# Designs tried in a protein design run: peptides against a protein of PDB entry 3C2G. Part 59

Target 1, 209 residues: chain A of PDB entry 3C2G
Amino acid sequence: IRTFDLLGLLLHDSDAIDGFVRSDGVGAITTVVQYPNNDLIRAGCKLLLQVSDAKALAKTPLENILPFLLRLIEIHPDDEVIYSGTGFLSNVVAHKQHVKDIAIRSNAIFLLHTIISKYPRLDELTDAPKRNRVCEIICNCLRTLNNFLMMWIPTPNGETKTAGPNEKQQVCKFIEIDILKKLMSCLSCEGMDTPGLLELRSTILRSFI

## One batch from the design tools (peptide; aimed at target 1 Y83 N91)

Design b2_p29_8_s4 (made by RFdiffusion4, then SolubleMPNN; from b2_p29_8, 15 letters changed)
Fold by OpenDDE base, seed 5:
Structure b2_p29_8_s4 (fold): chain B 209 residues (1-209), chain A 29 residues (1-29)
Amino acid sequence: as target 1 above (209 residues)
Amino acid sequence: MEERLREAAEKQAKEFDEVVKKALEAKLK
């Protein structure tokens, strides 16, 4: 725990972060958070979030790391772990097709649905810090989903990847009526990423219609 | 199966569009 906090202080610029990532820092964190300690898991996931936009991640193999993190988020009820984990996921899949593929094969789309499903409506959360954290988690999920769907949007060169049956099924599962109603309530709340939801809507329409 | 999934996706995409629009309208009131 203390080591992760110290590392977070040292990783103050992009060069330091890239150096850490090139030295298999992400793998090291992932190894440490395999131990059953909630505080350690929180600290490790927070550090992962801090390095999640590093350029060096493009060269980092995530085949073992990403499925592990997804499973951790799935089974852990801690909002801080879910926040950090979904934030990490959102950043690492951005502009990296190979990482998107790993996440999707690991059932990430349905996991995002599950995460959103387990939280109450934002307007039912009276505690402002809790409401804000849940809002951030939902935004991370939506941004991640958008990044997945973008791979199926036609490009100007006419090349388009087609979603497989399993991917389409996962997307269909994500946008169930109960989820849509919840998202409607989120849009009515302050702090919600309304532009992000509009972007997701547009991406869904371009991908499937 | 594929055709069924496509139809479901189209339906849900349209529904999502309407939900987003209604939510935006509600937020502006």
Scores: peptide ipSAE 0.033, ipTM 0.432, DockQ to the pose 0.028
OpenDDE base, seeds 1, 2, 3, 4: peptide ipSAE 0.024, 0.012, 0.016, 0.030; ipTM 0.403, 0.284, 0.419, 0.529

## One batch from the design tools (peptide; aimed at target 1 Q50 N147)

Design b2_p30_1 (made by RFdiffusion4)
Pose (drawn by RFdiffusion4):
Structure b2_p30_1 (pose): chain A 208 residues (1-190, 192-209), chain P 30 residues (1-30)
Amino acid sequence: IRTFDLLGLLLHDSDAIDGFVRSDGVGAITTVVQYPNNDLIRAGCKLLLQVSDAKALAKTPLENILPFLLRLIEIHPDDEVIYSGTGFLSNVVAHKQHVKDIAIRSNAIFLLHTIISKYPRLDELTDAPKRNRVCEIICNCLRTLNNFLMMWIPTPNGETKTAGPNEKQQVCKFIEIDILKKLMSCLSCEMDTPGLLELRSTILRSFI
Amino acid sequence: EEELEELIEERREEVEERLARAREENEEAL
């Protein structure tokens, strides 16, 4: 845990996190967090969140790491882990088609639907720290979704990709009535939460 | 001790700013 904490302090900028990724740091973190201990898991995921915007992640073999992290996000009961995992997922799929493909094959879009749907409306959360966390989680999920939807929107530049039935059923779950009600309620609930502005802006983008 | 604390705070602020800029660039790309 202290090693994770120290690496977190050392990796202060883009060059450092890229150096860590080129040294197989992401594969090391994911291997270590297989140990069943929550403090260790929370620390390893915090560091993964920190290095997630690395451009070198376009070169790292993610065929095994990514499905493992999606499974962790699906079953781990604590919100800090979910926050860190979904934050990492939003950055790791960004600008990387082959990484989006890995995520789709592992049902990443279906998982985003499940993570959003499990939380009550933001007005039903009393403690401010927790409400802000659920707000940032939802925001992370919708940012991940938006990074996927770009593939299938007709671009005059000529890269009109066709969605397979697998991608179709996952994306179409986001027009089911339950999640639309929840998403619209985040847009209008009446809530002093620092992450609310970014969340509402991201929701509008998801609908667009 | 006070210099080490200031260094640690500064590096944490740099990490937060880097991540904020990465999120803003992603939104612009969309």

Design b2_p30_1_s1 (made by RFdiffusion4, then SolubleMPNN; from b2_p30_1, 20 letters changed)
Fold by OpenDDE base, seed 5:
Structure b2_p30_1_s1 (fold): chain B 209 residues (1-209), chain A 30 residues (1-30)
Amino acid sequence: as target 1 above (209 residues)
Amino acid sequence: SAALAAEIAARLQQQKERLEKAKKEQLESL
């Protein structure tokens, strides 16, 4: 715990983050969060989120890390763990086809749907901190989905990968009326990435039209 | 900052290796 808190206080600059990641810091965190200690898991997942945009992650093998993190957020009902884990996922899959493929093979699409489905509607949440945290989680899930869908959108100049039948079926769950209502409710939250949510909305429409 | 972050990562890896060794020794004792 104290070591992760201290690390979070030291990782204020990109060079420190990259130095930590080059030293297999992500693998170290992933090992430490295997202990059944909720505070340790929270602190470790928060640190993963803080390093999730590091340039050095392009050289870090994620084949063992991503399946583990996905399993952790599947089994751990903690909003802070889910927030940090989905935030990490959304950042590491961005612009990285190989990482997207690992996440998809690890059932990420279905897991993201499951996470969004488990949370109540934002209009049913009276507590503003809880409502904002749930909105952030949903936004992280949806940003990750956008990154997956973008692989299958025809570009004028590129060979587009076709989604397999299973991936198509998993993606079709995101057009469920309750998921779409949650997406629309997130657009009304203050301080959210409204441009990113509008991009996802556009990407969903383009994927189903 | 970067050198200290790298050193702390290395210490976490050493802790990992010790714990993996302890788990292996426990499994071999069963």
Scores: peptide ipSAE 0.284, ipTM 0.777, DockQ to the pose 0.022
OpenDDE base, seeds 1, 2, 3, 4: peptide ipSAE 0.241, 0.252, 0.202, 0.223; ipTM 0.752, 0.765, 0.732, 0.751; seed 3 fails the geometry check

Design b2_p30_1_s2 (made by RFdiffusion4, then SolubleMPNN; from b2_p30_1, 16 letters changed)
Fold by OpenDDE base, seed 5:
Structure b2_p30_1_s2 (fold): chain B 209 residues (1-209), chain A 30 residues (1-30)
Amino acid sequence: as target 1 above (209 residues)
Amino acid sequence: SEELLKEILERLEKQKERREKARKEQLESL
């Protein structure tokens, strides 16, 4: 725990973050969070979030890391673990087609739907810190979904990946009323990534209408 | 775009209500 907190305090510089990632720091964290200690898991996932935008991750194989992280956030009810894990996922899939493919093969679409579905409506949450954290989690999930949907939108050159039948079925769950209501509720929250949520709205409209 | 999203939500809500009504009618016929 304290070691991850100390590492997090040192990893403010992009070169330090890249150095940590090049030294298999992500693999080291994933090894440590295999211990059944919730505080250790929370601290490790927070550190993963902190390094999730590192340029060095483009050269890091994520084939073993992503399935593990997805399983971790599936089995842990801890909002801080889910926040950090979904934030990590959102950042690592950005602009990386091979990482998107790993995430999709690892059942990420279904997991994201499950995460969004398990949380109550934001209007039912009276505690502002809890409401904000839930909104952030939902936003991370929806931003990740946007990154997946963008693969199947035709480019100006007419090139598009076709979603497989299973991926289409999984993505269709995100147009359910309850999910769309949660998207709209997040758009009403102050301090949220409103541009990212608006982009998802546009992507959904282009993909399903 | 917001109006279009509202229209989609209204259409989906009407579909949900129709499914729930059909399920209720099936349960009452048993």
Scores: peptide ipSAE 0.032, ipTM 0.459, DockQ to the pose 0.012
OpenDDE base, seeds 1, 2, 3, 4: peptide ipSAE 0.015, 0.018, 0.024, 0.025; ipTM 0.362, 0.385, 0.376, 0.352

Design b2_p30_1_s3 (made by RFdiffusion4, then SolubleMPNN; from b2_p30_1, 14 letters changed)
Fold by OpenDDE base, seed 3:
Structure b2_p30_1_s3 (fold): chain B 209 residues (1-209), chain A 30 residues (1-30)
Amino acid sequence: as target 1 above (209 residues)
Amino acid sequence: DEELLEEIERRLKQREERLRKARKEQLESL
């Protein structure tokens, strides 16, 4: 724990972060968070989030790391772990087609649906810190999902990838009545990524129905 | 779709009112 906190303090600039990532720092963190210690897992996932926008990640093989992180988020019912993990996911898939493909193959779309589905409606959360954290998690999920959907949106140049039947089915789960009601309840929450919600809805309705 | 649009509009209006109150409270605290 203290080691990750100290390491997080040392990783205060882009060059230090890139140096850590080039030294397989992400792999080192993922090894350490395999220990069944919640505080260690939280600290490790927070550090992953901190380095998740590093340029050096474009050269880091994520084939072993990303499936592990997705499984960790799936199993660990901790808002801080889910926040950090979904934040990491959203940053690493941004502008990286190959990382999107790894995440999708690792059932990320369904996991994002599961995460959103497990949380209560934001308007039912009376505790402001909890509500804000859940809001941030949902925003991370939406940003990640929109980044996936971009793969299947027709470009002005006429190049479009077609979503497979499984991916289409997983995406269509976000327009089921219960999940839609939850997502709509988020529109009234402060800090919600309203553009991201509207983009998700619009993209699903236009391209997947 | 109409009921969903009405709910969206209702939720957006609720958010705008919350943001207006929060801004007012911040302004009154200055």
Scores: peptide ipSAE 0.021, ipTM 0.361, DockQ to the pose 0.019
OpenDDE base, seeds 1, 2, 4, 5: peptide ipSAE 0.020, 0.020, 0.009, 0.012; ipTM 0.340, 0.352, 0.299, 0.308

Design b2_p30_2 (made by RFdiffusion4)
Pose (drawn by RFdiffusion4):
Parts: structure tokens; sequence; C-alpha cells
Structure b2_p30_2 (pose): chain A 208 residues (1-190, 192-209), chain P 30 residues (1-30)
């Protein structure tokens, strides 16, 4: 845990996190967090979140790491892990088609739907720290969804990709009534929460 | 035009988030 904390302090900028990624740091973190201990898992995921915007992640073999992290996000009961995992997912799929492909094959879009749907409306959360966390989690999920939807919107530049049935059923779940009601309620609930502005802006983009 | 706007918005959001994360890393290192 202290090693994770120390690496978190050392990796202050883009060059450092890229150096860590080229040294197989992401694979090392994911291997270690297989140990069943929540403090250790929380610490490893915090560091993964920190290095998630690394451009070197375009070169790292993610065929095994990414499905493992999606499974962890799916079953781990604590919000800090979910926050870190979904934050990492939003950055790791950004600008990387082959990584989006890995995530789709592992049902990443279906998982985003499940993560959003499990939380009550933001007005039903009393403690401010927790409400802000759920808000950032929903925000992370919808930012990930938006990074996927780009592939299938007709671009005059000529890269009109066709969605397979697998991608179609996952994306179409986001027009089911239950999630639309929840998403529209985040847009209008009445809520002093620092992440609310970014969340509402991201929701509008998801509908667009 | 709408598709280009949407793509631009997604890319800008991602750049802004990278910038925020960079600032947070610098502050944590201090």
Amino acid sequence: IRTFDLLGLLLHDSDAIDGFVRSDGVGAITTVVQYPNNDLIRAGCKLLLQVSDAKALAKTPLENILPFLLRLIEIHPDDEVIYSGTGFLSNVVAHKQHVKDIAIRSNAIFLLHTIISKYPRLDELTDAPKRNRVCEIICNCLRTLNNFLMMWIPTPNGETKTAGPNEKQQVCKFIEIDILKKLMSCLSCEMDTPGLLELRSTILRSFI
Amino acid sequence: SLAETYHHMVETANEELAEKMQAEREALAE
C-alpha cells in the first residue's frame, strides 16, 4: 500500500506516468489487486486512476487487464473502487479504437448501464461526501459512453462504422425508460454538490 | 455539422479532464 502511495507521489506529470506505463506498471497494479484486501484494492485502483490518461496506454496489451478491471468494477461493493475503475475506463478508451473494441467484447457498455442504474436519485442521498461520489461515478460512466458513441455517428470525413448486434443491444439499453427517468432526474433535482455542473453538462452530451 | 460538433465536444471534454488530472498530480507531488 505504501508503495502505491509513494508511486502516486512520484508520478507528478505526463512523462512520469508514461514512464510507468512503459515499465508495465498498469499490468503490475492489476496483478497485485487480485489479492482480497480492500485497503490494498482501494490503493491500487487510486493509482490506476492517476495514470489513466497516459498516451502509452495505446501501446500496452490490454486484452487481459481490461476484462479483469471490468469484472472488478461489476462485483466490488465499495464506491471508491467503482469511482476509480470507471474513471480509469473513461480515459483508457479515449482515442483508442482497439481498446474500445476490447471493452465492447467484454460488455463494457452493458456494465455502464448497470452501474448507473444501481444508485438512487441524487435528491435521496443525505451525506454530501457520498452524494458527490455517486455524482462523479455517473459522470464517469456517461463520459465512457460518449467515447464509444463517436464510432457510429456519420462523419463526412468518411469513417462511418457499422455497429454489430452486440454493440447495438448494449447502446439501446440507454433508451429504456428506467435509465431515462434517472438521467432526467439528475438534470433537474433541487442540491449543493460540486460535481453536479459537470454531470449535467455530460448528460446533455449523452442525449445529443 | 451536428456530428462534427458532437465529436469536438467529446474531444474537448477529454482534453479538459487530462489537464485537470495533470494539475491534481502536480498538487499531490507538492

Design b2_p30_2_s1 (made by RFdiffusion4, then SolubleMPNN; from b2_p30_2, 21 letters changed)
Fold by OpenDDE base, seed 3:
Structure b2_p30_2_s1 (fold): chain B 209 residues (1-209), chain A 30 residues (1-30)
Amino acid sequence: as target 1 above (209 residues)
Amino acid sequence: SSSLEFIKAVEEAEEEARERQLEELKERAA
């Protein structure tokens, strides 16, 4: 009953979304999607995506939420769940070092590689809606990776974190020829964030150079 | 609205759970 009242607030403006997040709405959704109902999981992940850029989310502890979501994406074959989940991940890690750390500790880098690897090349997909959804998923993964890599690039101010050996090994998998081909294939899709993909390419080059 | 879809899915899941509990009670009474 309480959860339903909170969800009703999301039908309104950005302030209502912030109110929902401040009232632990993300935790409530995560609790509900623990039930093995595919429709509930899909709807919950879609709602998470919608609130993923909320200002109030910066003050929300994600230590118990993010690992659960990552596991859900790992085990669920549904493209809509994967799309929503990777979109959520991409948005919540942006400009938030502590969230990046939680994601990395939860094996997010490996998961991103696994997701990209399981999908066929975009040029092999003849169905336009499917191709577009797969492209969006790959772009979400790559954008998330870019956000991780940026932590390890030297800034003019000298504050740089160093990637651990395991993280470095996992990142190296993204320069494999098959992954690079998928990255390039995304550039040919309509409606894609081409500037973001070009930024990732630059970040990858700077990370290995 | 994704919020409305989520609410509907929760309501459906709660109804299914109630039905399962009722069936379990019937099996124990038999």
Scores: peptide ipSAE 0.027, ipTM 0.424, DockQ to the pose 0.015
OpenDDE base, seeds 1, 2, 4, 5: peptide ipSAE 0.224, 0.010, 0.007, 0.017; ipTM 0.703, 0.330, 0.350, 0.387; seeds 1, 2, 4 fail the geometry check

Design b2_p30_2_s2 (made by RFdiffusion4, then SolubleMPNN; from b2_p30_2, 21 letters changed)
Fold by OpenDDE base, seed 2:
Structure b2_p30_2_s2 (fold): chain B 209 residues (1-209), chain A 30 residues (1-30)
Amino acid sequence: as target 1 above (209 residues)
Amino acid sequence: SSSLEFKKQVDEATEKARERQEEELKKLAE
């Protein structure tokens, strides 16, 4: 735990983060979080979040890492772990097709739905810190979904990947009224990535209309 | 070891998630 905290303190800039990632830092963290220590898991996932936008991740093999993390955030009861994990996921898949593919093959779309469905409506949460954290988790999930959906939007050159039928069906789950309500609730939360959520809304509309 | 048990739990959760997904996909396909 202290080690992760110290590492977090050292990783102040993108170059340091990239250096850490290039030295298999993500692999090291994921090794640590495989031990049944909630404090270590929390600290490790937080550190993962901190390095999740590193450019060096594009060259990092995530085939063994990402599926494990997906399962971790599926089962772990701690919202902080879920927050960090979903944040990591959303960032790591951004602009990286191969990572998106790994995530999708690892049932990420369905998992995102599961996570969002797990939490109550934001209006039912009276504790502001809890509500905000839940909102952030949902936003992370939705942002990840947006990143997936963007793969299937045709480029100006007419090139586009097509979602498989299963993926399409899984995506359809996000237009359920409960999910849409949670999306809208997140849009009303302060400090959230409102532009990103609006983009998702637009992407969803374009995908289904 | 406790680590092994944790990994087992993750694996079990993975399988459960897969099963749930298959069931949901089946429903959507009907």
Scores: peptide ipSAE 0.055, ipTM 0.670, DockQ to the pose 0.015
OpenDDE base, seeds 1, 3, 4, 5: peptide ipSAE 0.022, 0.017, 0.010, 0.009; ipTM 0.526, 0.466, 0.331, 0.350

Design b2_p30_2_s3 (made by RFdiffusion4, then SolubleMPNN; from b2_p30_2, 20 letters changed)
Fold by OpenDDE base, seed 4:
Structure b2_p30_2_s3 (fold): chain B 209 residues (1-209), chain A 30 residues (1-30)
Amino acid sequence: as target 1 above (209 residues)
Amino acid sequence: SLSLAFKEAVDRAEEEARKRQLEELKKLAE
């Protein structure tokens, strides 16, 4: 735990972060978080989040890392782990088709649905720190989903992938009534990425017409 | 369609948010 904290202090610039990633730092963290220690898992996931936008990740194989992380998020009820994990996911899939494919094959879309489903509506959370954290988690999920859907938007100058039946089925989970109610409650919440939600709407419209 | 359903849901949410904002503005004007 202390080691992760120290690393976090040292990894404050892009070069240091890239160096860490190039040295298989992400793999090292992944190894550590396999131990059944909640504090260690929290610290590890937080560190993952800190390095999640590193340029060096574009050259890092994530085939073994992402499925593991997704499973970790799935089984761990800790808000801090979920926050860090979804933040990592949202950052690593951004602008990287290969990474998106890995995540989707690992049922990431369904996981996002599961995460949103586990939390109450934001307006039902009276504790401000808790509400804010949940809001951030939901934002991470929505941003990730948007990134996935953008893969299937037709572009004028290129071949566009089409969502398969499985992906479509997973996306359909987000229009369930309980999920929609939760998403609707987000729009008026302070700190919510309202523009992101609206972008997601636009992306869905373009993806499924 | 999925697209239409989602659009409608967001539109409803936006309308509700707008109504809340209007109510707050009304209170401030009183």
Scores: peptide ipSAE 0.019, ipTM 0.438, DockQ to the pose 0.028
OpenDDE base, seeds 1, 2, 3, 5: peptide ipSAE 0.018, 0.018, 0.006, 0.021; ipTM 0.408, 0.381, 0.324, 0.442; seeds 2, 5 fail the geometry check

Design b2_p30_2_s4 (made by RFdiffusion4, then SolubleMPNN; from b2_p30_2, 21 letters changed)
Fold by OpenDDE base, seed 1:
Structure b2_p30_2_s4 (fold): chain B 209 residues (1-209), chain A 30 residues (1-30)
Amino acid sequence: as target 1 above (209 residues)
Amino acid sequence: SESLEFKKSVDEAEEERRKKQLEELKKRAE
C-alpha cells in the first residue's frame, strides 16, 4: 500500500510513467491486486488509473490485463476500485480498436450497464462525497460506452464493423426505461458529462434500433 | 435474438458468473 503511494508520487513525469509501463508495471500491479486485500486493491487500481494515459500502453499487451481488471470491477463493490477501474478502462480504449475489442469480448458493455444499474439515482444520494464519486464513475462509463459505439457507426467510406447480436442487445439495454431514468437523474449533478449522455442515447436510437 | 427471453437469459448468465466469482474471492480470503 505504502509502496504504491510512493510510486504514485514519483510518477508525476510522463517519461517516468512510460518507463514504469515499459518495465511491465501494469502487469506487476495486476499481479499484486490478485491478493484479497481491499486496501491493496484500492491502491493498485488507483495507480493503474494514474498511468492509464501513458503512451507506452499502446505497445503493452492488454489481453490478460484488461479482462482481469474487468472481473475485479465486476466482483468488488468498492466505489474507489470501480472509479479507478472504469477510469483506466475509459482511457485505454480511447482511439484503440484492438483494446476496445478485448474489452467487448470480456463483456465490458454489460458490466458498465451493471455498474450504473447498481448505484442509486444521483438525486437520491444526500451524501455529497458519495454522490460526486458516483457521478464520476458514471461519467467514466459513458465515455467508455461512446468509445465502443463509434466502432459500429458507418464511415463516409461505406465501411463499418457490424455489432454482433449479443453486443447489439447489450447496447440497447441502455435505452430501457429504468436505466434511462437513472441516467436522467445525473443531469442535475455538477460535473456530469451531459453531452456524453445525450450522445449515447442518440447513437443508440439512430444506429442500433 | 432480440427477444425479451434472450435478454433475460443473458442477464441471468452474467449474474451467475458474477456470483461465482465473488464466491471464489471469498474463498481465497479465508
Scores: peptide ipSAE 0.007, ipTM 0.402, DockQ to the pose 0.024
OpenDDE base, seeds 2, 3, 4, 5: peptide ipSAE 0.000, 0.015, 0.005, 0.000; ipTM 0.305, 0.376, 0.314, 0.333; seeds 3, 5 fail the geometry check

Design b2_p30_3 (made by RFdiffusion4)
Pose (drawn by RFdiffusion4):
Structure b2_p30_3 (pose): chain A 208 residues (1-190, 192-209), chain P 30 residues (1-30)
Amino acid sequence: IRTFDLLGLLLHDSDAIDGFVRSDGVGAITTVVQYPNNDLIRAGCKLLLQVSDAKALAKTPLENILPFLLRLIEIHPDDEVIYSGTGFLSNVVAHKQHVKDIAIRSNAIFLLHTIISKYPRLDELTDAPKRNRVCEIICNCLRTLNNFLMMWIPTPNGETKTAGPNEKQQVCKFIEIDILKKLMSCLSCEMDTPGLLELRSTILRSFI
Amino acid sequence: SEANEEHQSKMREKFTEEREEKLEELTEEL
């Protein structure tokens, strides 16, 4: 845990996190967090979140790491893990088609639907720290969804990609009535939460 | 793309602040 904490302090900028990724740091973190201990898992995922915007992640073999992290996000009961994992997912798929492909094959879009749907409305959360966390989680999920939807929107540049049935059923779940009600309620609930502005802006983008 | 860049920049700022705060706490303990 202290090693994770120390690496977190050392990796202060882009060059450092890229150096860590080129040294197989992401694979190392994911291997270690297989140990069933929550403090250790929380610490490893915090560091993964920190290094997630690395451009070197375009070169790292993610065929095994990514499905493992999606499974972790799916079953781990604590919000800090979910926060870190979905934050990592939104950055790691950004600008990387082959990485979006890995995520789709592992049902990443279906998982975003499940993560959003499990939380009550933001007005039903009393403690401010927890409400802000759920807010940032939903925001992470929708940012990940937005990084996927770009593939299938007609671009005059000429890269009109066709969605397979697998991608179609996952994306179409986001027009089911239950999640639309929840998403619209985040847009209008009445809520002193620092993450609310970014969340509402991201929701509008998802609908667009 | 621009939205991602803005978000990543905010996260960089947040990580810097967390590092500064942790270093201040370690200095006080020393």

Design b2_p30_3_s1 (made by RFdiffusion4, then SolubleMPNN; from b2_p30_3, 14 letters changed)
Fold by OpenDDE base, seed 3:
Structure b2_p30_3_s1 (fold): chain B 209 residues (1-209), chain A 30 residues (1-30)
Amino acid sequence: as target 1 above (209 residues)
Amino acid sequence: SSAIEEAVAEQRKRHEEERERKLEELLEAL
C-alpha cells in the first residue's frame, strides 16, 4: 500500500508517468492487485487511474491487463475501485482502436451497463460525496461507451467498423429509460464534462437512427 | 473459537505482509 502512495506522489509529471509505463508499471500494478486485499486493490486502481492517459500506454500490451481489470471491477463492490477502474478504462480506450477491441472482446459493454444499472438515481442519494462519486462512475462508463460507439459511426473520410450482433444488442440496452435518466442526471453534477455527455447523447442518437 | 479467529487473523496478516513484500520486489524490478 505505502509503495503505491509513494509512487503516486512521484508520478506528478508526464515524463515520470511515461517512464513508469515503459518499465511495465501497469503490468506490475495488475500483478499486485490480484491479491485479495481491498486497500491494496484501491491503491493499485488509483495509481492505474493516475497513469491512464500516458502516451506510453499505446505501446503497452493490454491484452493481459484489461480482461483482468474488467473482471476486478465486475466482482468488486467498492465504489473507489469502480471509479478508478472505469476511469482507467475510459482513458485507455480513447483514440486506441486496438484497446477498444480488447475491451469489447472482454465484455466491457455489458459490464458498463451492469455498473450503471447497479447504482440508484442521483436524486435518491442524499449524501453529496456519495452522489458525486456515483455520478463520476456513471460518467466514466458513459464516456467509455461513447468511445466504443464512435467506431461504428460513419465518418466522411474513414473506414467504419461494423459492430457485431452481440455488441449491437448490448448497446441497445443503453437506450433504456432508466439509463437515459441516469445520463441526464449527471448533467447536474459539478465538475462534469457536460459537452462530453451531450456528445454521447448525440452519438447514441446517431447509432440508432 | 477466539483462538481460531486469532489464527485466521494472523494468517491473513502474514499473507498481507508477503503480498506487500512481493509488491516491493516487483516495483524494485521496474
Scores: peptide ipSAE 0.023, ipTM 0.360, DockQ to the pose 0.019
OpenDDE base, seeds 1, 2, 4, 5: peptide ipSAE 0.015, 0.014, 0.000, 0.000; ipTM 0.407, 0.398, 0.269, 0.243; seed 4 fails the geometry check

Design b2_p30_3_s2 (made by RFdiffusion4, then SolubleMPNN; from b2_p30_3, 14 letters changed)
Fold by OpenDDE base, seed 3:
Structure b2_p30_3_s2 (fold): chain B 209 residues (1-209), chain A 30 residues (1-30)
Amino acid sequence: as target 1 above (209 residues)
Amino acid sequence: SEAIEKAREKQRKEAEEERKKKLEELLEKL
């Protein structure tokens, strides 16, 4: 715990973060969060979120780390862990095709739907801190989904893949009215990535229309 | 009603404890 707090204070610039990641810092964190201690798991996942945009992650083997994290956020009860884990996922898959492929093979699309589905509508949450945290989690899931969908949309200058039949079926669940209502409700939260949510809306429309 | 809110909170806590147990079981297998 204290070591992660210290690391979180020291890792405030991109070069320090990249240095930590190059030194297998992500592997070290994932080793520590394998203990059934919620405080360690919370602190470790928060630190993972802090380093999740590191350029060095493109060269880090994630084949063991990412499936572990996906299993963790699938079953962990703590919203802070889910927030950090989904934030890590959304950042780590960005612009990294091989990481997207690992995540998809590890059933990430289904997991994203499961995570969004487990939370109530934001209008049913009276506690503002809880509502905001749930909104952030949903936004992280939706941003991750956008990163996946963008692989399958023809672009004038981009290599496009075809979604497999299972992936297509799982993606179709995100046009459910409940999911769409949750997406729209996130636009009402202060400090949310409204441009990113609007991009996702556009991506969904381009994927299904 | 307060009764509905208490029932929802109870269900959330029960689901949280079940998820915690599954996490512990997962961690023991790693």
Scores: peptide ipSAE 0.023, ipTM 0.346, DockQ to the pose 0.020
OpenDDE base, seeds 1, 2, 4, 5: peptide ipSAE 0.018, 0.017, 0.017, 0.021; ipTM 0.365, 0.346, 0.296, 0.334; seed 5 fails the geometry check

